# Peptides against a protein of PDB entry 3QIS, part 293

Target 1, 334 residues: chain A of PDB entry 3QIS
Amino acid sequence: PSLELSRREFVFENVKFRQLQKEKFQISNNGQVPCHFSFIPKLNDSQYCKPWLRAEPFEGYLEPNETVDISLDVYVSKDSVTILNSGEDKIEDILVLHLDRGKDYFLTISGNYLPSCFGTSLEALCRMKRPIREVPVTKLIDLEEDSFLEKEKSLLQMVPLDEGASERPLQVPKEIWLLVDHLFKYACHQEDLFQTPGMQEELQQIIDCLDTSIPETIPGSNHSVAEALLIFLEALPEPVICYELYQRCLDSAYDPRICRQVISQLPRCHRNVFRYLMAFLRELLKFSEYNSVNANMIATLFTSLLLRPPPNLMARQTPSDRQRAIQFLLGFLL

## One batch from the design tools (peptide; made by RFdiffusion4, then SolubleMPNN)

Design b2_p26_7_s4 (from b2_p26_7, 10 letters changed)
Fold by OpenDDE base, seed 3:
Structure b2_p26_7_s4 (fold): chain B 334 residues (1-334), chain A 26 residues (1-26)
Amino acid sequence: as target 1 above (334 residues)
Amino acid sequence: SSFPIPPEEEPELPPLKAKKPRPRPL
């Protein structure tokens, strides 16, 4: 069996969070026998491609002289954004197109990723006084490493942060401030806020705006700005309530005093973001007659974003654990 | 002897009031 490939090298320029890119190529059976083709894992890989890449179709049959179009789809989801922002992963892969009883055909995937404030840690963002696209990639790596080390130090030591640290972090990420300040100013009277989805084009404009600028006003509808806040919280590598405190939040869910004490133990940036979001949501609830928002809806929505189970416990979350998590947030909304 | 933990000064969350960016001195 033999295949001819129209292209073997693919370049995905300026890959962005939540922006689908597609490249197509043709494979042709230039042999005299039917061929089964499949994309196969490399020797040490579990998957035929990285999580941000997909081939469609990834397998099939070709009769002699048959041709099929294959789409290579690049999409950076919440599941891939963090590792691409840190530079731990890159827009580089090798696909192995296997021909049954034939040879392997190698496809080279390359390109560049443009970092996003979405999927970047709260700690790193609190150090970023400029848009993430103005920060050199080398400095993004250093900021994530420093952020991890400071999180660990803050959890281990009640040592006052040495006042000599050359740049005082922001109290909250500028991106969270921009989103929440916009929603507070313009969306408190918005009917069905957090219940109506945003527009995908507006979401992309909001993401690009936050990644590249410090706007006076966020573009798009109140629904798109509200959904952008949800997407931001969902894409965080570490949730606003750190995984280490998850069980303690559940255990304290019916004691408002212990709940406040658990929140006081969060890293400074996480604690500030949590208190800031709760303050905003309590203000939003004062306008329930206009926005159709209630505490149970908000607590239910934000629980999955703010109080995520640790990755090892995600598959084991009980309905009781979810109800405790909701009750924990309700104690800050009521 | 319980050291009174000083009331954690609630970090003055930047008021939801936009402090106008201070004009950069020229």
Scores: peptide ipSAE 0.021, ipTM 0.548, DockQ to the pose 0.028
Fold by OpenDDE base, seed 5:
Structure b2_p26_7_s4 (fold): chain B 334 residues (1-334), chain A 26 residues (1-26)
Amino acid sequence: as target 1 above (334 residues)
Amino acid sequence: SSFPIPPEEEPELPPLKAKKPRPRPL
């Protein structure tokens, strides 16, 4: 069996968070026998491609002189954004197109990723006084490393943040401030806020705006700005309530005093973001007659974003654990 | 600092300066 490939080298320029890119190529059975093709894992890999890449179709059968189009789809989800932002992973892969009882065909995937404030740690973002696209990639790595060390020191209650006036971190990420300030100014009277989806084009414009600028006004509808806040919170590598405090939040869910004590133990940036979001959501609830927002809806929505189970417990989360998590958040909204 | 969050106790949402809604483009 043999195949002819129309292309073997693919370059994905300016890959961005949540922006699908597609490159297509053709494979043709130029042999005299039918052939089965599949993308196969490389030696020591569990998957045929990296998590941000897929082939469609990834396998198939070709009669003699048959041709099929294959799409290579690059999509950076919340699951890949953090490792790409840090430069731990890159837009580089090798695909092995295997022909049954035949030879392997290698495809080279390359490109560049444009860092996003989405999927970046709260600690790193509190150090970023400029848009992430203005920060040198080398400095992004240093900021993530320093952020991990600061999280650890803050959890250990060891060291006051050295108040060196020029290097003082932001109290909350500028991106969170921009989103919440916009929603507070323009969306408090928005009917069905957080219930109506945003537009995908507007979401991309909002992401690009936050990554590249400090806007006076966020582009898009109030629904798109609201959804961008949800996407931001979902994409955080560590949720606003750190995984280490998850169980204690559930255990304290019916004691408002213990709940407040648990929140006081968060890293400074996480604690500030939590309190800032709760203050915003309490303000938004005052406009319930206009925005159709209620405490139960908000608690249910934001609990999944702010109080995520640790990855090892996600599959074991009971309905009781979910209800405790909602009850924990309700104690800050009411 | 480029973002003056007022130094007060709880991070108050930046005071509601009701900027009049800019006319939405058509």
Scores: peptide ipSAE 0.024, ipTM 0.565, DockQ to the pose 0.031
Fold by OpenDDE base, seed 4:
Parts: structure tokens; sequence; C-alpha cells
Structure b2_p26_7_s4 (fold): chain B 334 residues (1-334), chain A 26 residues (1-26)
């Protein structure tokens, strides 16, 4: 069997978090026999493509002289955003289009990624006084490395924060401040806040706004700004409550004094963000008559974002563990 | 005698700009 391909080189310029890009090409069976095609893993890979890439269809049959359109879809989710922000991964791949009993055809994928404050660590963002798109990629790497080292030092309680030569980190990321200050100003009376989905176009505008500017006002509806906060918290490489404290939060869930002591053991930036979010959510609950927001709904929603199980425990989370996690967060909302 | 953990000074979080109380209509 043999194929003709209309294109073999694909360039995805200015790839962004949660922005789908599509490139299309045609494959034609120029042979005399039916052929089965499939995208196959390279020798060292478990998958035919990187997590941010997909082919649709990824397999199929072609009769003689049949033609099919294949879509190459580039989409950076929460699962790929962190490694692309750091430059550990790049918008580069090679796809192998295999023919059953035939030859391989290579497709070259290339492009550039534009960094996002979504999927960047709280520690790194606390060091970023400018929008992330204004920060050189080399400096993003340095900020993530320094952030990891400070997290480790803070958890070990070994070193007082060296009050020395570098500009003091922000107490909370400017991006969280922008989102929460907007919601506090404009959304406290919003009916069904955190219950109504945002608009995907507005979410993209909010992400682009936070990545490129420090605006006076976030664009979009209150629902889109609220969902952008949820997406931000979900995309964090380390959750607001660090994985190392997850079990201690569950074990303390019914003792408010121990819960507060567990939170005091968080790295400074994580602790500040947690306290800031809890303060905002307690203020939001004062407007429950207008926004239909209650403590149980908020605790249920935010627990999955703030108190994620460590990756090794995700598959083992019991209904009891989930209830303890919710109860832990309720102790800060009531 | 357990030393009381001093209340960690809640870092002055950038003020949630409290809406100026709307003047109550007289």
Amino acid sequence: as target 1 above (334 residues)
Amino acid sequence: SSFPIPPEEEPELPPLKAKKPRPRPL
C-alpha cells in the first residue's frame, strides 16, 4: 500500500494555554489495494504524540483512490501547561503515520509557545512583578528553580527568609489579587456565582489579559472571572495546600485548632494565598441572599482545587477522605 | 507549659477594597 500526503510540515505559531489550534491535511490512497493507516508511537514513546497534540482521525481505512482529511489539533491543557511554561517541553513533535504492511510517513510539528501565569507556581508568580509575557524565558526558569528551593527551605523550617538583597516577593500573586479583587468588587451580588459557567471566549480574554497586562478591570462577565479563578487554582503545579500536608489536613478535619496549625506549616506564599482565598470566600458568603452561595457548595467546589490528593493517592481517595477534606475547608468558611 | 504559639501576624493582605458603605438613603 502507498499514500500521498498533501502536507508533511506543520507550524503552530503563538500556542497559548486553553487555545485550540487546528491544521488540516489530506491523505490519499494512490495504491491499488485498500490500506489501513494509523499514527504509531516512536520506539521510545508510549503514545503517538505529545499530550498537547492530537490527530483526528488517528487511524482508519482507505479504499483505492480514497482521500481523507486529518486534523492536527494542538491544545495545551492543565496537564501540559507547566512543562511548556518552564521550556522543559516545546511545541515540537514528529508523528509517524504507519501503513499496515506498508511504509512509515513522517510529519514534522513545530511552533512556539507563549507562557502563561496559569500553570506557573505560586512561588514564581510571587516573584513576578510584571506580566509573564514580559519576563524572559531564561528568567522564568531561574524563578521556578529559586521557588522550589524556597518551598523546600520553608517546609524544613531551617532558614529565616533571608531579608537580603532581592526585591521582596509579593504576598500573593498579582494574578490572584486581580481576580479576587474584581470578584469582591463586582461579583458579590452575582446570582449563581461559581454555579454558572463562564464563556470560553471571555475565559481566553481573561487569560490573555492576565498574561500580558496588569489591568484596572478584568474583561468578561462575573461568571467568566469566577471560572478563571477556578481554572487558575486547578492549573497550579502544586495546589494551594501542598501535597505533603494533604493527609494531615484529613486527619485534623474535625479539630479547628489542629487545622489552623497545619495551614501554618505551609510555605509562606501558599499560606498567604490560602488565607486570602478563605477571607474572600467568607466575605462572599455574607452575600448568600444575592449570590445563592453557601458554605457547603463553596467547600465542595474549592476542596477539589485547594486540597488535591497527591498523584500516588488519587486513585485511592475514599468517600470518607473526600468528606474529611470538605470538613477541613468548612472550618475556615464558618 | 506549652509556649503559646504567638499568633502569626496575618500578613496585611492587600486590602480587599471594601466598597465604601453606600450612604444609607436618609
Scores: peptide ipSAE 0.020, ipTM 0.538, DockQ to the pose 0.038
Fold by OpenDDE base, seed 2:
Parts: sequence; C-alpha cells; structure tokens
Structure b2_p26_7_s4 (fold): chain B 334 residues (1-334), chain A 26 residues (1-26)
Amino acid sequence: as target 1 above (334 residues)
Amino acid sequence: SSFPIPPEEEPELPPLKAKKPRPRPL
C-alpha cells in the first residue's frame, strides 16, 4: 500500500481562544491495493494529537486511485487556553498518519498562539494594567508565577500584602469591570438577560476587544456581553471561589454567617471579584420585572461557574452537593 | 492607568465609583 499527500506541513497563524481554524489536505491511494489509513499516537502519547487539534476523518479506507479530503481543525477551548496563555504548551505537533501494512507519514503542525485574558488567573489579571496583548509573553510567565505565590501567602495568612509595593494590583480585573459596568449601564432592563444566547461573531469581537483594548463601550448585544461574562468565569483556571474552599462552602450552605466567613478567607482578588459580582447580581434582581431574571435562575447559572468542584471531585458531585452549592450562592443574592 | 480602581472597601455596585475619576487617556 502507498499514499500520496498533497501537503505535509501546516501553519496556523494567530490562533486565538474559541476561534476555529481549518486547514485541508488530500490523501490519494497511488497503490494497486485498497488501504486503511489512521492517525495513531506517538510512542508514550495517549492521543494521536494535542487537545486543541483534530483530524476529520481521523481514519478510513481508500480504494486504488481514491482520494479523500482531511480537515485539520485547530480550536482552543477552555481546556487548553491556560497552558497556551502561559506558554507551557505551543501550537506545535507532529501527526503520524499510519497506513495498515504500509509506511508512516509524518505531518508537521506549527503556528503561533495569541494570549487571552480568558483562561488567565484573577491574580495575574489584577496585576495587568494594560490589555494582555500589550504584555510581553515573558512578563506573563512571571505574573503567573508571582500570582501563585501571592495566592499561597494570602491563604496562609502569613504576610499582609506589603501596602508599600509601588504597583498595587487592581482590586478586580479590568476585563470583569468592563463587562459588569457595561451590563449595569445597558442591560438592567434587558428582557431574558443570561437566558438568551449571544451571537458567536459578537462573542469573538468581545474577546478580541478585551484582549487588545480598554474600550469605552463593549461591542455587541447585551446578550453577547452577558454570555462573554459567563465564558470568562468558566475559562478561569482557578474559579472565583478557589477549589480549596469548595467543601467548606457546601458544609456552610445553610448558615449565612459561616458562608460570609468562608468568603472572607478567599485571596484578595477572588474575594473582591466575588463581592463585586454578587453586588451586580443583586442590583440586576431589582429589575426582575423588566429583565425576567430571578434569584433561583441566577444562583443555578452562576453556581456552576463560581463554585466548581475540584478536578479530582468533578466526577463525584452528587445532586445534594449541587443543591448545597446553589443554596450557598442564594445566601448572597437574597 | 485610566482604569477606575474600585474603592478600598467592598466593591460598590457598578459602575465602580472611583472616589477620584482618573481621566481616561485619550
């Protein structure tokens, strides 16, 4: 068996969070026998490609002189965005196209990733005074390392944040402020807010706007701006309520005093973002007659984003744990 | 930075009433 490939080198320029890119190539059976092709894992890999890459089809049969189009799809989801933002991973891979009883054909994937404020930690974003695309990649790495160390110091109650540091962090990320300030100004009377999906094109414009600028106004509909806030909260590597407090939130869900005490133990940036979001959502609830938003809907929606189970417990979350998590958040909305 | 820093206390309701409106850079 033998294959001819129309292309073996692929370059994905300017890869962005949630922006699909596609490159196509052809494979042709230039042999005299039917063949089966498949993308196979390299030695020690569990998958034939990195999580942000897909081949379609990834396997198939070709008759003699048959040709098939293969799509290489690059898509950075919430599951890959953080490691690409830090530069821990890159837009580089090698695919092995295996021919049954034949040869291996190597495909080279390369490109560049453009960092996003989506999938960046709250701690790092609180240090960023400018849009993330204006920050050198080397400084992003330093900001993430420093952010981890400050989170740990804050949790351990060891050192009051040296109030004398010449560059005080923001109390909340500028991106969160931009989203919430827009929604407060323009969306309080928006019918079905957080219930109607945004437009995908507008979501991409909002993401690009937040990554590249500090706008006067966010582009898109109120629904798209609202969904962009949900996507932002979902993409956080550490949720607004840190994983280490998850169980304590569930255990305190019916005691409003203990709930407030648990929130007081969050890192400063996380605590500020939590209180800021709760203040916004309580204000939005005053307009329920206009926006059809109610406390149960908001608590159910935002609980999954703000109070996520730790990765090791994610598969074990009971219906009782979900109800406790919702009850915890309701105590801040009512 | 032109961005209004929230007040030192609990983040007020939107809009963040920065006690001093820092002029937006043009």
Scores: peptide ipSAE 0.022, ipTM 0.578, DockQ to the pose 0.038

Design b2_p26_8_s1 (from b2_p26_8, 13 letters changed)
Fold by OpenDDE base, seed 4:
Parts: structure tokens; C-alpha cells; sequence
Structure b2_p26_8_s1 (fold): chain B 334 residues (1-334), chain A 26 residues (1-26)
């Protein structure tokens, strides 16, 4: 069997978080026999492509003289955003299109990724006074490394943050402040806040706005701004409540004094973000008559974002653990 | 809780100043 491919080189320019890009090509069976095609893993790879790439269809049958369109879809989710922001991964891959009992065809994928504040650590963002797209990639790497070291020092209660010649870090990421301050100013009376989904186009505009600017006003509806906050919290590589404190939060869930002590042990940026969010959410709850928001809804929604189980415990989360996690957060909302 | 409300207010005031400073550098 033999295939003809209309194209073998694909370039995905300016790939962004949550923005789907598509490139298409055709494969044609120029043989006299039916053939099965599939994308196959390279040697030592578990998957035929990187997590941010997919082929559709990834397999199929072609009759003689049949042609099929294949879409190569590039989509950076929360699962790929952090490694692309750090430059650990890149928009480069090689796909192997295998023909059963035939030859392999190689496809070259290339492009560039545009960094996002989404999927960047709270520590790095607290050190980032400019929009992420204004920060050189080399400096992003340095900020992430320095941020990791400062997180560890803070957790160990070691040496007070040497207020050395480094610019004083922000109390919270400017992106969180922009989102929360917008919601606080404009969305406290918004009916069905955090219950109505945002618009995908507005979400993309909000992400691009936060990545490229420090706006006076965030574009889009209050629902889109609210969902952007949820997406931001979901995309954090380390949740607002650090994984190291997860079990202690569950164990303390019914003792408000111990809950506060656990939060006091968070790294400064995480602690500030947590307290800032809780203060905002308590303010939002004062307007429950207007926004239809209640403490149980908010606790249920935000618990999965703020108090995530460590990756090693995700598969073991019980309904009791989830209820304790919700109860922990409720103690800060009531 | 009062400490968190004061922190919330303080963060807003500090971040507004930081924004104003950054706008002056442009």
C-alpha cells in the first residue's frame, strides 16, 4: 500500500493557552489495495503526539483512490500550559503516520508558544510586575526558579525573606487582583455569578488582556470575568492551598482555630491569595439576595480549585475527604 | 476575619498604587 500526503510540514504560529489552532492535510490511497493508516508512537514514546497536539482522525481505512482530510489540532490546556510557559516543552513534534504493512510517513510540527499568566506559579506572578508577554522568556525561567526556592524557604520557616536588592514582590499576583477587583466593583449584584458560564470569545479576550496588559477594566461580561478567575485558579501548577497542607486542612476542617493555623503556614503569596479570595467571597455573599450566590455553592465550587488533592492522592479522594475539604472552606466563608 | 478585611483593603490600595506607578513608567 502507498499514500500520498498533500503536506508534511506544519507551522503553528503564536500558540496561546486555550486557543485552538487547526492545520489540515489530505491523505490519498494511490495504491490498488485498501489500507489502514494510524498515527503511531515513536520509539520510547507512549503516545503518538505531545499532549497539546492531536490528529483527527488519528486512524482509519482508505479504499483505493479514497482521500481523507486529517486535522492537526493544537490546543494548550491546563495540562500543558505550565510546561510550555517554562519552556520545558515547545511547539515541536514529529508525527509518524503508519500504513499497515506499508511504510511510515513523517510529519514535522513546529511553531511558537506565547507565555500565559495562566499556568504560572503564584510565586513567579508575585515577582512579575509587568504583563507576562513583556517578560523575556529567560527571565521567566529565572523567576520560576527563584520562586520555587523562596516557597521552600517560607515553608521551612527558615531565614526571613531577605528584603535584598530584588524588587519587593507583590502581595498577590496582579492578574488575581485585576480579576477580583473587577468582580468586587462590578459583579457583586450580578445575578447567577459563578453559575452562568462565560463566553469563549470573551474568555480568550480576558486571557489575552491579562497576558499583554494591565487594563483599567477587564473586557467581557461579569460571567466571563468570573469564569476567567476559575480558569486561572484551576490552571495554577500549585493550588492556592499548597499540596503539602492538603491533609492538614481535611484534619482541621471542623476546628476553625486549627484551620487558621494551617493557613498561616502557607507561603506568603499563597496565604495572601487565600485570604484575599476569602475576603472577596465573603463580600460577595453579602449580596446573595442580588447575585443568588450562597456559601455552600461557593464552597463547593472553590474547594476543588483551592484545595486540590496531591497528584498521588487524587485517585484516593473519598466523598468524606471532599466533604471535609468543603467544610474547611466554609469555615472561612461563614 | 477582621484581619482579612484589612488585608483585602490593603491589597487593593497597594495594587492600585503599583498600577499607577507602572503607568507612569510608560
Amino acid sequence: as target 1 above (334 residues)
Amino acid sequence: MEEDEELFKKIREEMEKEREELLKER
Scores: peptide ipSAE 0.482, ipTM 0.918, DockQ to the pose 0.867
Fold by OpenDDE base, seed 5:
Order: structure tokens, then sequence, then C-alpha cells
Structure b2_p26_8_s1 (fold): chain B 334 residues (1-334), chain A 26 residues (1-26)
């Protein structure tokens, strides 16, 4: 069997978080026999491609002189955004298109990723006074390393924050402030807030706006701004309530006093973000007659974002654990 | 709750100042 490929080199320029890019190519059976093709893992890989890449179709049959279009889809989800932001991963891959009883065809994938404040740690963002696209990638790595060290020091209760750090960190990430302050100013009376989905184009504009600027006003509908806040919280590498406190939150869920003590043990930035969000959400609940927002809906929605089970426990989360997690958050909304 | 409302207010006031400072440096 033999194939002809219309293209073997693919460049994905300016790859962004949640922005789908597609490159297409054709494969043609230039042989005299039917052939089966498939994308196969390289010798040391479990998958035929990196998590941000997909081929469609990834396998198929071609009759002699048949041609099929293959789409290479690049999509950076919440699962890939953090490793791309840090430069641990890159928009580079090699795909192996295998023919049954034939040869391998290699496809080269390359490109560049544009860092996002989405998928960046709260600690790094609190140190980042400028938009992330203005920050050199080398400095992003340093900010993440420093953020990790500060989190560890804070959890260990060992060292007073050395007041001598040249720039005082923000109380909360500017991106969270921009989103929440917009919603607080303009969305308190918005019907079906957090219930109506945003527009995908507006979400992309909001993400790009937060990554590149400090706007006076966030573009898009209140629904898109609200969904952007949810996406931001979902994309955090470490949830607002750190994984280390997850079980303690569940165990304290019915004791509001213990719940507050657990939150007091969060790293400063996480604690500030949590308290800031809870204050905002309580303010939205005052306008429930206008926005149709209630405490149970908000607690259910935000619990999955703020109080995520550690990755090792995610598959084991019981309905009781989810109910306790919701009850924990309800104690801050009521 | 009152402490969180005070924090919310302080954050808004601090972040507005930080925005104004950053916009003056451009």
Amino acid sequence: as target 1 above (334 residues)
Amino acid sequence: MEEDEELFKKIREEMEKEREELLKER
C-alpha cells in the first residue's frame, strides 16, 4: 500500500487558550490495493499526539485512487493551558500516519503558543501587575517558581512575608478583579446570570482582552463576562481552595466556625480571592429578584470550581462528598 | 461577613489605584 499526502508540515501560529485552529490535508491512495491508515503512537508514547492536538479522522480505509481529507485540530483546553503557559510544553509534535503492511508517514506539527492568564496560578497573577502578554516568558517561569515557594512558606507558617520584596503583590489577580468588578457594577440586575451561557466569540474577546490589556470595561455581554469568570476559575492549576484543604472543607462542612478557620489557612492570595468572590456572590444574592440567582444554584455551580477534589480523588468523589462540598460553600453565601 | 465586605471594598479601592498607576506608566 502507498499514500500520497498533500502536506506533511503544519504550522499553527498564535495558538491561544480555547481557540480552535484547524489545518487540513489530503491523503490519497496512489496504490493498486485498498489500504487502512491510522495515526499511531511513537515507540515511547501512549497517545498518537499531544493532548492539545487531534486528527480527524484518526483512522480509515481508502480504496485505490480514493482521497480523504484529514483535519488536524489544535485546541488548548484547561488540561493543557498551564503546561503551555509555563513553556513546559510547546506547540510541537510529530504524528505517525501508519499504513497497514505499509510504511510510516511523518507529519511535523509546529507553531507558537500565546500565554494566557487563564491557567496561570493565583500566586503568579498576584505578582503580575502587567498583562501576561507583556511579561517575558522567562519572567513567567520565575513568577511561578516564586509563587510555589511563597505558597509553601505560607502553608508552613514559617516566615513572615519579607516586606523587602521590591514589588508588593496584588491582593487578588487583576484579571479576577476586572471580571468581578464588571459583574458587580453591571450584572447585579442581569436576568439569568450564570445560567445563560456566553457567546464563544465574546469569550475569546474577553480572554484576549485580559491577556493583553487592563481595560476600563470588559467587552461582551454580562453572560459572557460571567462565563469568563467560571472558565478562569476552572482553568486554575490550583483551585481557589487548595487541594491540601479539600478534605478539611468536607469534614467541616456543617460547622461554619471550622469552615472559616479552614479558609484562614489558605495562602494569602487564595484566601483573598475566596473571600472576595464570596463577598461578590453574597452581593448578587441581594438582587435575586432581578437576576434569578439563589444560594443553592451558586453554591452548586461554584463548588465544582472552587473546591475541586485532588486529581487522585476525583474519580472517587461520592454524592455525599459533593453534598458536603456544596454545604461548605453555602455557609459563606447565607 | 463584615470583614469580607470590608476586604471587598479595600480590594476595589486598591485595584482601582493600581490600574490608574499602570495606565500613567504607558
Scores: peptide ipSAE 0.492, ipTM 0.921, DockQ to the pose 0.868
Fold by OpenDDE base, seed 2:
Structure b2_p26_8_s1 (fold): chain B 334 residues (1-334), chain A 26 residues (1-26)
Amino acid sequence: as target 1 above (334 residues)
Amino acid sequence: MEEDEELFKKIREEMEKEREELLKER
């Protein structure tokens, strides 16, 4: 059996968070026998491709002289955005197209990723006074390393951060401020806020706007701006309530005094973001007659974003744990 | 709650100033 491939080299330029790119190629059975093809893992890999890549179809049969179009789809989700932002992973892969009882055909995937404020740590973003696309990649790496060290120092209650060194960090990421301040100014009376989905085109414009500029106004509907805030919180590598405090939040869920003490132990940026979001959400609740927003809806929605179980416990989360997590957040909304 | 409303107001005032400073440098 043999195949002819129309292309073997694929370049994905300017790959962005949540922006699907597609490259197509054709395979043809130029042999005299039916062929089964499949994409197979390399010798040391569990998957035939990296998490941000897929082939469609990934397997199939070809009769003699039959042709099929294969789509190579590049999509950076919340699961790949952080490792691409740091440069730990890159838009590079090798696919092995296996022909049963035949040859292996190698496909080269290459390209470049454009960093996003989505999937970047709160600590790093508090140090970024400029849009992320204006920050040199070398400085992004340094900011991530410094962010980790500050988080550890803050959690350990070690030496007060010497307020006298380098550029004073922002109290909250400018991207969170831009989203929340827009919603506070323009969306308090928006009917069905956080209940109506945004438009995908507007979401992409909002992401690109936050990555490249500090706008006076965010583009798109209030629904798209609200959904962009949810996507931002979901894409955080560490949730607003750090994984280390997850269990303590559940254990304190029925004691408002202990809940406030747990929040006081968050790193400064995480604590400020939490308090800022809670103040905003309480302000929205004052307009419930106009926006149809209630405390139970908001608590249910934001709990999954702000108070995520650690990855090792995610598979073990009980309905009781979820109810405690909601109750914890309700104590800040009422 | 009052401390969070004060923080919310303070953040808005500080971030608005920082935006105005960054726009003047361009």
Scores: peptide ipSAE 0.473, ipTM 0.917, DockQ to the pose 0.883
Fold by OpenDDE base, seed 1:
Parts: C-alpha cells; sequence; structure tokens
Structure b2_p26_8_s1 (fold): chain B 334 residues (1-334), chain A 26 residues (1-26)
C-alpha cells in the first residue's frame, strides 16, 4: 500500500487561547489495494500528538484511488494554556501517519503561541502591571517562578513579606478588576446574568483585549463579560482557593467562623481575589429581582471554579463533597 | 462582610489610580 499526501508541513501562526485554527491536507491511495491509515504515537509517547493538536479523521480506510481530507486542528484549552504561556511547551510537533503494512509518513507542525493572562497564576498577574503581550517571555518565566516561591513562603511562614524594594504587587490582577468592575458598573441589572452564554466572537475579543490592553470598557455583551470571568477563573493554574486548603474548606463548610479563618490563610493575592469576588457577588445578589441571580445558583456555579478538588482527588469527588463545597461558598454570599 | 466591602471599595479606588498612571506613561 502507498499514500500520496498533498502537504506535509503545517504552520500555525499566532495561536491564541480558545481560538481554533485548522489546516487541511489530502491523502490519496495511489496503490492498487485498500489501505488503513492511522496517526500513531512516536517512540516513548502515549499519544499521537500534543494535547493542543488533533487530526480529524485520525484513522480510516481508503479504497484504491480514494482521497480523504484530514483536518489538523490546533486548539489551546485550559489544559494546555499554562504550559504554553510559560514557554515550557511550544507550537511544535511531529505527526506519524502510519499506513498498515506500509511506511510511515511524517508531518511537521510548527508555529507560535501568543501568551494570555488566561492560564497565568494570580501571583504573576498581581506583579504584572502591563498587559501580558507587552511582557517579555523571559520575564513571564521569572514572574511565575518568583510567584511560586512567594506563595510557598506565604503558606509556610505567617511572616509578613518584608516590604523589599521590588515594585509593590497589585492587590488583585488588573484583568479580574477589569472584568468585575465592568460587571459591577453595567451588569447588576442584567437579566439572566451568568445563566445566558456569551458569544464566542465576543469572548475572543475580550480575551484579546485583556491580553493586549488596559481598556476603559470591555467589549461585548454583559453575558460575554460574565462568561469571560468564568473562563478566567476556570483557566487559573491554581484556583482562587489554593488546592492545599480544599479539604479544610469542606471540613469547615458549616462553620462560618472557621471558613473565614481558612480564607485568611490564603496567599495575599488569592485572599484578596476571593474577598473581592465575594463582595462583588453579594452586590449582584442585591439586584436579584432584576438579574435573576440567587445565592444557590451563584454558589453552585462559582464553587467548581473557585474551590476545585486537587488533581489527585478530582476522580473521587463525592456528591457530599460538592455539597460541602457549595455550602462553604454560600457562607460568603449570605 | 463590612471589611470585604471596604476592601472592594479600596481595590476599585487603587486600581483606577493605577490605570490612570499606566495610561499617562503611554
Amino acid sequence: as target 1 above (334 residues)
Amino acid sequence: MEEDEELFKKIREEMEKEREELLKER
């Protein structure tokens, strides 16, 4: 069996978070026998491609002289955004198109990724006074490393960070402030806020706006701005409530005093973001007659974002654990 | 709760000033 490929080199320019890019090529059976093709893992790889890449179809049969179109889809989800932002991963891969009882065909994938404030740590964003696209990638790496070390110090040492001569970090990320301040100003009376989905095009504009500028106003509908806040919180590498405190939040869920003590143990940035979000959400709840928002809905929605189970416990989350997590958040909304 | 509302107000006032400062540097 043999295949002819219309193209073997693919370049994905300016890859962005949540923006799907597609490149297509054709494969043709130029042999005299039916053939089966599949994308196969390289030696020592578990998958045929990186998590941000997909081939469609990834396998199939071709009759003699049959041709099929294959789509190479590049999509950076929350699962790939952090490692691409840090430059630990890149838009580079090699695909092996295997022909059963035939030869391998190699495809080269290349391109560039544009960093996003989505999938960047709260600590790094608190140190980032400029839009992320204005920050050199080398400085992003340093900011993430320094942020990790300060988080760890803040959790282990109840010592106030000495006011060393470094630029004073923001109390909250400017991106969170921009989203929340917009919603506070313009969306408190928005019917079905956080219940109606945003528009995908508007979401992309909001992401690009936050990555490239400090706008006076965020573009798009209130629904798109609200969903962008949810996406931002979901994409955080470390949730607003750090994984280390997850179990303590569940254990304290019915004691509001202990709940506040647990939150007081968060790193300064995480604690400020949590308190800032809770204050905002309580303000939205005052307008429940207009926005159809209630405490149970908000607690249910935001719990999965703010109070995520640690990766090692995700598969074991019980309905009871989820209810405790919701109850923990309710204690800050009521 | 009152402390969080005060924090919310302070954050808004601080971030507005920082935005104005950053926009003047451009």
Scores: peptide ipSAE 0.484, ipTM 0.920, DockQ to the pose 0.894

